Peptides against a protein of PDB entry 4HTP. Designs and how they scored, part 112

Target 1, 231 residues: chain A of PDB entry 4HTP
Amino acid sequence: SQTVASHVPFADLCSTLERIQKSKGRAEKIRHFREFLDSWRKFHDALHKNHKDVTDSFYPAMRLILPQLERERMAYGIKETMLAKLYIELLNLPRDGKDALKLLNYRTPTGTHGDAGDFAMIAYFVLKPRCLQKGSLTIQQVNDLLDSIASNNSAKRKDLIKKSLLQLITQSSALEQKWLIRMIIKDLKLGVSQQTIFSVFHNDAAELHNVTTDLEKVCRQLHDPSVGLSD

## One batch from the design tools (peptide; made by RFdiffusion4, then SolubleMPNN)

Design b2_p19_2_s4 (from b2_p19_2, 10 letters changed)
Fold by OpenDDE base, seed 4:
Structure b2_p19_2_s4 (fold): chain B 231 residues (1-231), chain A 19 residues (1-19)
Amino acid sequence: as target 1 above (231 residues)
Amino acid sequence: MEELRKKWEELIAKIEKEN
């Protein structure tokens, strides 16, 4: 499809999120998000230069950044324990081995990193020495696979859920998988509030979302930061 | 399309440089 999301590597979003998470201050976190957003908007303008009535927007990225506000996609039905078992199988980890136990008992500190309770971080360190391939997925492809997972969860097709998860995992770096896990679990731990994300996106974004609860509508209607709700 | 890809690569490079 002719969308910005079809051109943007998922890795670039993950790198941005990683920078936001590692930033100490609110201002620095905002800067990283703003730079990504501004680049997205600039690319949008270039991509759609002669097409003013497009439905393309920041929505494909925003729904991954604010996954708790997802309403279009149904529940994944995926928990940490399911992912742990999948990784143990996929990576052929010994069931009684240290790494398998770390994944299964992620709530209990077993290492020096202090990542107890953060499954995504524990998974990252297990995956990092084992993932040799560079990620190749675009944001659109990630969303397509996540849509498939949600649809198949609703239809109780567990085998197809696993298939889509494997496609995500096998085409993603350890860092991308860390963030993908957080998106699925719906907890990014960015250290910046939803309100801040909306405020950076558009001054009227929080208000429009409060009224409509439609994240896509917010992203589309307020795509231009200079055009307000009253316009 | 190839030109647009290049533009995006430049934008990505900008992000990586500034972040």
Scores: peptide ipSAE 0.198, ipTM 0.714, DockQ to the pose 0.073
Fold by OpenDDE base, seed 5:
Structure b2_p19_2_s4 (fold): chain B 231 residues (1-231), chain A 19 residues (1-19)
Amino acid sequence: as target 1 above (231 residues)
Amino acid sequence: MEELRKKWEELIAKIEKEN
């Protein structure tokens, strides 16, 4: 069945996340998230206009926004060091060069940007002059590739993990890769709490998640903000 | 913000024409 996630560019999610991160104050952060969510719901209604019983929901996006709550896919087995080595190889960076050293020593403040310890930001600046300006992946395709990585990690197929990572990297802008890295590492640094995200999504979302710990169930059962848990 | 909203509107309009 067709899903909203199969139509929404990953770039649009990343742009929203970037706006949330850059926004000062809770109210502005909430506004950006709400606008994305409202657009998603409107698209859902249009896509499924003639189909009342669909399993499609905000889950494909929510699991990327709250990656710490992911329970469906297993661990990726990917750390910053692995990504650093992959980027050095892929971009053919001199091993003793400035950019390679920045990636490998991301915890040490070497630059003027104050991004010490944030591998995704360091990677962004290395990637910006070298990557595509616009990515081509949908949210569904990103999730499919992440599923592949997790599955192949469980199967100890390192070559296939690398293949899926290369597909993600080569089809993504520097900004998209920044957010993808944060999703994999499970730290988005949005400056908004999980509780706030749930509260904006649905008034009963936090309660249902606390009971079920099932993010898909939360998104599916509470996809309509006007229909409560008790209805 | 306006650019993203416009993209969503275009995407919705495309789906409405296909349906």
Scores: peptide ipSAE 0.304, ipTM 0.851, DockQ to the pose 0.750; fails the geometry check
Fold by OpenDDE base, seed 3:
Structure b2_p19_2_s4 (fold): chain B 231 residues (1-231), chain A 19 residues (1-19)
Amino acid sequence: as target 1 above (231 residues)
Amino acid sequence: MEELRKKWEELIAKIEKEN
């Protein structure tokens, strides 16, 4: 079945997240998120105009925006050190070179950018001169690959995990990879609370999530902002 | 934001033409 996520480039989500992160005020952060969400809902209505009772919702995006609330997908088993080693291998970085050392020693950066402890930012600067300028993945494709990673982690298939990671990396820009890393590590650093994200999505979203702990149910049941939980 | 808005509008327009 067709989904909104199958049409929306992952790059567009990443650009939105980047704008949210760079925004100083809560109101501006909210505006960027709301604009993306409203566009998504509008596209949903157009896509499903002739179909009733679809299961499609904002869930594919929401689970990437609030990755710490993911419950459907099992653990990735991926840490910063694993990603560092993968990038060193993939990019053929000299082991004792500056960039390899930056990735491995991401907690104690010697640079001027103040990116201490933010592996995704360090990776971004290493990747920027080496990666594609524009990615080709949709949100659906990203989620499919992440599902594969989680499933293969459970099955202890390290080779298949690496394969899926390589697909993500080779089809993503440096900016997209920065956000992908943050999604995998489950720390987006948006500067906006979970409560704020839920409140913008739907007035009853926080309550429903507190009861169900099911992000997909929240997104499906509260897809329409005008229809409340009690309706 | 203008660029992003335009992209969404183009996507929607494409879907509307296909339906």
Scores: peptide ipSAE 0.318, ipTM 0.857, DockQ to the pose 0.762; fails the geometry check
Fold by OpenDDE base, seed 2:
Structure b2_p19_2_s4 (fold): chain B 231 residues (1-231), chain A 19 residues (1-19)
Amino acid sequence: as target 1 above (231 residues)
Amino acid sequence: MEELRKKWEELIAKIEKEN
């Protein structure tokens, strides 16, 4: 069955996240998230107009926005050091060069941008002049690749992990990769709390998540913002 | 903001025509 996630570009999610991060006020951050969510719901309604009983929900996006709440897929087993080494190899960066050292020593303040400790931002600046301007992946495809990584990590298939990572990297812009890294590391730095995200999604979302700890159930059961838990 | 909105509107319109 067709899903909203199979139609929505990953780039659109990343652009939304970027806007949220750059917004100073809570209200503005909420507005950007709400606009994305509302658009998603409208698209869902259009896509499933003739099918009332679908399992499709906001879950594919929500699990990327709140990656720390992921329970379906196992751990990726990916750290910043692994990504640094991968980028050095993939981009053919000199190991003793400035960019390679920035990636490896991302915790040390070396630049004027104040991005110390934020590997994703360091990677972004290294990638920006070297990567595609526009990515081609959908949210569904990103999740499929992340599922593959988690599965192969569990199976200790390092080569297959690398293969999936390469697919993600080669089909993503620098901006998309910045956010992808943050999703993998499970820290988006949006400046908005989990509670706020849930409250915008649905009034009962936080409560249902507290009980079930199942993000998919939350997204599925509370897909309609007008239908509560008691309905 | 407007650019993203337009993209969504176009995407929705496409799906509505296919259905």
Scores: peptide ipSAE 0.311, ipTM 0.856, DockQ to the pose 0.754; fails the geometry check

Design b2_p19_3_s1 (from b2_p19_3, 12 letters changed)
Fold by OpenDDE base, seed 5:
Structure b2_p19_3_s1 (fold): chain B 231 residues (1-231), chain A 19 residues (1-19)
Amino acid sequence: as target 1 above (231 residues)
Amino acid sequence: SASEALRAEWRRILAEERA
């Protein structure tokens, strides 16, 4: 079926997240999120102009922005060490080399960046000079691949998990991979609270989520900011 | 293609919101 997520580049979500992270202050962070959200809603209206009562919503993006609230997918079974090993293999890094050791020992302070404990940031700097391909994935494609990873983890198919991860990596820029890693690990470090995200999305979002714990339902029922729960 | 046109429309909308 036709969805907004199938047409929105993952890169545009990542650039929004990057802007939010770099912004100082709540107001500026909110502005960047609101710009993306409003764009999504406007595009939704254009895409579904002649189709009423569609189930399409902001959910595909919201579940990546608030990955800790994900309840539809099963566990990925992916940790930083697995990703480190994968990158070492993919990039053909010497195992005893500086970059390989940075990835494997990401919790140990190395260099001047002060990125200890943030695997995604360490990976970014390793990838930045090596990643030549422009990102090409849509938000839907990213979610499809993440679904595949979760499903294959449940089925204990490590080979297929690796395949999906390689697809994500090879079709993403260094910046996109930074955010993808944070989505998988479920720690975006945006500097803005869950409550703030919900409040910007819809006045009734936090309340509905507290009752239902269903992020998709929240996004679907409260898609229109002018229509409340009591309407 | 239709998909390319829709992606272009998205980019236009996003650019306008960010301006």
Scores: peptide ipSAE 0.741, ipTM 0.967, DockQ to the pose 0.981
Fold by OpenDDE base, seed 3:
Structure b2_p19_3_s1 (fold): chain B 231 residues (1-231), chain A 19 residues (1-19)
Amino acid sequence: as target 1 above (231 residues)
Amino acid sequence: SASEALRAEWRRILAEERA
């Protein structure tokens, strides 16, 4: 079935997240999120113009924006150290080289950018001169690959986990990988609270989530900003 | 194609919201 997520480039979500992170004020951060959200809703209406009562919602994007609230997908079983080793192998980095050591010792302040402790930022600078300038994945494809990783982690199929990770990496720009890493680690560092994100999405979103803890239900039931919980 | 047209529509919408 047709979904908004199947047509929205992952790059566009990442550019939005980058804009939010770089913004200094709450109001500016909110503006960038609202622009993406409003675009999503407008496109939804266009895509589903002749099909009422669809289950499609903002959920595919929301679960990437608030990954710590994910309840459908099981644990990935992926940490920074695993990603570091994967990148060293994939990029054929010398083991004793500067870039390999940066990835492995990401907690140590060795760089000039002050990115100590932020693995995603360190990875970004290593990847920038070595990977695609533009990615090709949609939000749906990213979620499908993440689903595969979680499922295969549960099944203890490390080979298939690696396969899905490689597909994510080889089809993503450095910037997209920065955000993908943060989604997997479940820390986006946006500088805007969960409450703010929910408030912008829908006035009743925080309340419904507090009761159900079901992010998909929140996105589906409160898809229309003009329709409240009591309606 | 229909898919290409839809992607173009998304790009148009997003650009307008960001302007």
Scores: peptide ipSAE 0.741, ipTM 0.967, DockQ to the pose 0.987
Fold by OpenDDE base, seed 1:
Structure b2_p19_3_s1 (fold): chain B 231 residues (1-231), chain A 19 residues (1-19)
Amino acid sequence: as target 1 above (231 residues)
Amino acid sequence: SASEALRAEWRRILAEERA
């Protein structure tokens, strides 16, 4: 079936997240999120104009924005060290070279950016001069690949995990990979709280999530901001 | 294609919201 996520570039979610992160104030952060959300809802209406009772919702994006609340897919089994080694291999970085060591020792300050402890940022700067400028993945494709990773982790198929990771990496810009890493590690560092995200999404979102702990249900039932829980 | 048209529509909508 047709979904909004199958048409929305992952790059556009990442650019939104980047804007949120760079914003200094809560109001500005909210504005950037709202712009993306409103776009999603408008596109939803256009896409499903002639279809009623669709199950499509903001869930594919929400689960990437709030990855800590993910309950559908199992653990990825991926840590920073694994990604570091993968990048070293993929980019053919000298193992004793500056960039390889930056990735492996990301907790130690090594450069001028002051990003110690933030693997995603360190990876970004290593990738920026070496990666394609524009990614090609949709939000749906990203979620499909992440589903594959989780499933294969459960099945202890490390080779297939690597395959899906390579597909994500080779089809993503440096900026997209920065955010993808943060999604996998489940730490976006947006500077805006979960409660704020829910409140912007729908007035009743936090309440419904507190009861159900089902992010998809929250997104589906509260898709329309004008329709409340009691309706 | 229909897919390309839909992607273009998304881009239009997003651009409009960001303006």
Scores: peptide ipSAE 0.732, ipTM 0.964, DockQ to the pose 0.983
Fold by OpenDDE base, seed 4:
Structure b2_p19_3_s1 (fold): chain B 231 residues (1-231), chain A 19 residues (1-19)
Amino acid sequence: as target 1 above (231 residues)
Amino acid sequence: SASEALRAEWRRILAEERA
């Protein structure tokens, strides 16, 4: 079935997240999120103009923006060390080289960037000169691949996990991979609280989530900002 | 294609919101 997520490039979510992260003030961060959200809702209305009772919602994006609230997908079983090793292999980095060591020792300051402890930023700078300038994945495709990773982790199929990771990596820009890593590790470092994200999404979102702990229900039931919980 | 048209529409909408 047609979904908004199947048409929205993952790159556009990442650019939004990047804008939010770079913004200094709360108001500016909110503005960038709202711009993406409003675009999503507008496109949803256009896409589903002649279709009622659709289950499509902001959920595919929201679960990537608030990955720590993910409850549908089980654990990925992916740590920074695994990703480091994968990148070293994929990029054919010398194991004793500067970039390989940066990835493996990401917690230790090695340069002037001050990104110690942030694996995603370390990876970004390694990837930037080595990967695609523009990714090709939609939000739906990213979620499908992440679902695959979680499912295969549960099934202890490391080979298939690697396959999905490679697809994510090879079809993503450095910037997209930075955010993808943060989504997997579940630490986006946006500088805006969960409460703020919910408040911008819908006035009743935080309340509904507190009761249900179901992000999809929140997104579906409160898709329309003008329709409240009691309506 | 229809898919391309929809992607273009998304890009238009997003650009409009960001302007």
Scores: peptide ipSAE 0.739, ipTM 0.966, DockQ to the pose 0.983

Design b2_p19_3_s2 (from b2_p19_3, 13 letters changed)
Fold by OpenDDE base, seed 4:
Structure b2_p19_3_s2 (fold): chain B 231 residues (1-231), chain A 19 residues (1-19)
Amino acid sequence: as target 1 above (231 residues)
Amino acid sequence: SEEEALRKQWAEILAAERA
């Protein structure tokens, strides 16, 4: 069935996240999130204008924005070291070269960036001169690939995990990969709390999540900001 | 295509919200 996520570029989510991260104040961070959310809701209404009782919701985006709350997808089994090695291989980086060493030793980077411990930022700078300027993946496609990774991790199919990772990487810009990495590692560093995200999404979202721990239910039941839990 | 039209519609919506 048609979903909003199948038409929304992953790049647009990433640009929103980038805007949030770069914003200094809480209000500005909220504004950027709200702009994306409102766009999503407007597009949802347009897309599903002639269809009632759809299960489509903000869930595909929300689970990427709050990856720590993911409960549907099992563990990816992916760590920074794995990604470092993959990038070294994919980009054909000299193993003893600066860029390879940056990826492998991301916790103690040399230079003035000050991004110690943030693998995604280290990767970004390595990838920026080497990757696509614009990605081609939708949010749905990203989630499908992440689902595949989790499923194959459970099945101990490392080759298929690599295949899905390569699809993600080769179809993403450096900026998109930065955020994708953070989603996989489950640390977005947005500077805005989970509670704030829920509050902006819906007044009852935090409460419903506290009870159900089901992010999809939260997104589906509280899709309309004007309809509360008691309605 | 319809898909392209929908992607364009999304882009326009997002652009309008960000303006």
Scores: peptide ipSAE 0.765, ipTM 0.972, DockQ to the pose 0.947
Fold by OpenDDE base, seed 3:
Structure b2_p19_3_s2 (fold): chain B 231 residues (1-231), chain A 19 residues (1-19)
Amino acid sequence: as target 1 above (231 residues)
Amino acid sequence: SEEEALRKQWAEILAAERA
């Protein structure tokens, strides 16, 4: 079935998130999010022009933007330490080298960038000279791989978890991996509240989420900003 | 291809919103 997420590059979501994070004011942060959201809705209308009753929605993107509200997929079972070890192995980093130690001791301020405690930022600088300049994954592909990780974690299939992680990593730029890490750890550090994200998406989004705690239902039911809960 | 056309369409939409 055709979905917006199957055609939207993950890189474009990441560039949006990067713009939001770098913006100092709330208004600028909102603008960047709205630009992406409006693009999504416009593309949705074009893609589904001849199909009015589709279940496709902003959910594939929203669950990556607000990963702490994820309720569909089970826990990944992935922590910073696991990722550090994986990167050291994948990148063939010397175990006693600066980059390996930075990843393992990410909580200790060792660098000049002030990124102590932010594993994703530390990983970014290690990855930047070593990874692809541009990724190839769509938002749907990222979600499919994350679904695989969660499912295999529940099944205790560590080998398949690693396989999916490697696919994510090898097909992503350093910037995309920075945000992917934050999505997995469930802390994007955007500097904008959940309430603000919901308010920009739809006036009734926060209310519906408070009642249902179902992010997919929120995105599907309130897909049209002109149609409210009471309608 | 259809896929290429759709990806191009998305890129154009996003670029227009960001301009």
Scores: peptide ipSAE 0.765, ipTM 0.972, DockQ to the pose 0.951
Fold by OpenDDE base, seed 5:
Structure b2_p19_3_s2 (fold): chain B 231 residues (1-231), chain A 19 residues (1-19)
Amino acid sequence: as target 1 above (231 residues)
Amino acid sequence: SEEEALRKQWAEILAAERA
């Protein structure tokens, strides 16, 4: 069936996350999230105008925004060191070169950017002059590839994991990859709490999640902000 | 195409919210 996620560019989620991260105040961070969420709901209404009993929801985006709450998809088995090695190979970086060393020694960078311990930011600067300016993936496609990675990790199929990672990387901009890395590592560094995200999504979201721990159920049951749990 | 039209519609909605 048709889903909102199959039509929304991953780039637009990433630009929203970038705006949130760059904002200093809580109010500004909330505004950027609300703008994306409201857009999603409006598009949902348009897409499903004649189909009111659909199961489509904000879940495909929410699980990327709150990846630490993921329960459906199992572990990726991917760490920063694996990604570093992959990028060195993919970009054909000299192993003794500055960029390769930056990726491998991300915990103690020699640079002046102050990005110590933030692998995604280090990767971003390495990738920016070397990759696409704009990616082509939808949110649905990103989730499909991440599902593949998790499944293949469970099955111990390392080659297939690499294949899916390469698809993600080669079809994404540097900015998109920065956020993709953070999603995989499950640390977005947005500066806004989980509670705030839930509160903006729906007044009853935090309560329902506390009871069910099911992010999809939260997104589906509380899709309409005007309909509460007691209704 | 229909897909392009839907993507354009999304882009317009998002742009309007961000304005």
Scores: peptide ipSAE 0.764, ipTM 0.972, DockQ to the pose 0.942
Fold by OpenDDE base, seed 1:
Structure b2_p19_3_s2 (fold): chain B 231 residues (1-231), chain A 19 residues (1-19)
Amino acid sequence: as target 1 above (231 residues)
Amino acid sequence: SEEEALRKQWAEILAAERA
């Protein structure tokens, strides 16, 4: 079945997240999120024009924006140190070199940027001058790969986890990888609260989530901002 | 392709919202 997520570039979600992060005020942060959300809803209507009762919703994006609320996908089993080692290998960085040490010791300031403790930012600056590819993944593809990682983590198949990670990395820009890392680590650092995200999505979203703890259900039932819980 | 057309449509929608 057709889904919005299968047509939306992951890059566009990342650019939205980047805009939100860079915004200074709450209102501006909300605006950037709303722009993406409204686009999603409009595209949904166009895509499903001739189909009623579809289960497609904002869920594929929402679960990446609020990864802390993920309940369907099991743990990835991925930490910063694992990613650091992976990047060192992939980029063929000398292990005793400056960039490798930045990744491994990301909690200690080693550069001119005040990004200590933020692995994703450290990774971004290492990747930026080395990343030549344009991101090509859709949101659905990203979620599929993340599903694979979680499943293989449960099965203790580290080799297959690495395979999926490499696919994500090799098909993503430095900026996309920055956000992908934050999604995996489950810390986006957007500067906007979960409550705000829900509030912008739908007036009843927070309430429904508090009761059900089912993010997909929230996204499906409250897909239309004009239709409330009591309707 | 249909996929390319849909991606273009999405891009146009997003661009319009960001304008």
Scores: peptide ipSAE 0.765, ipTM 0.972, DockQ to the pose 0.972

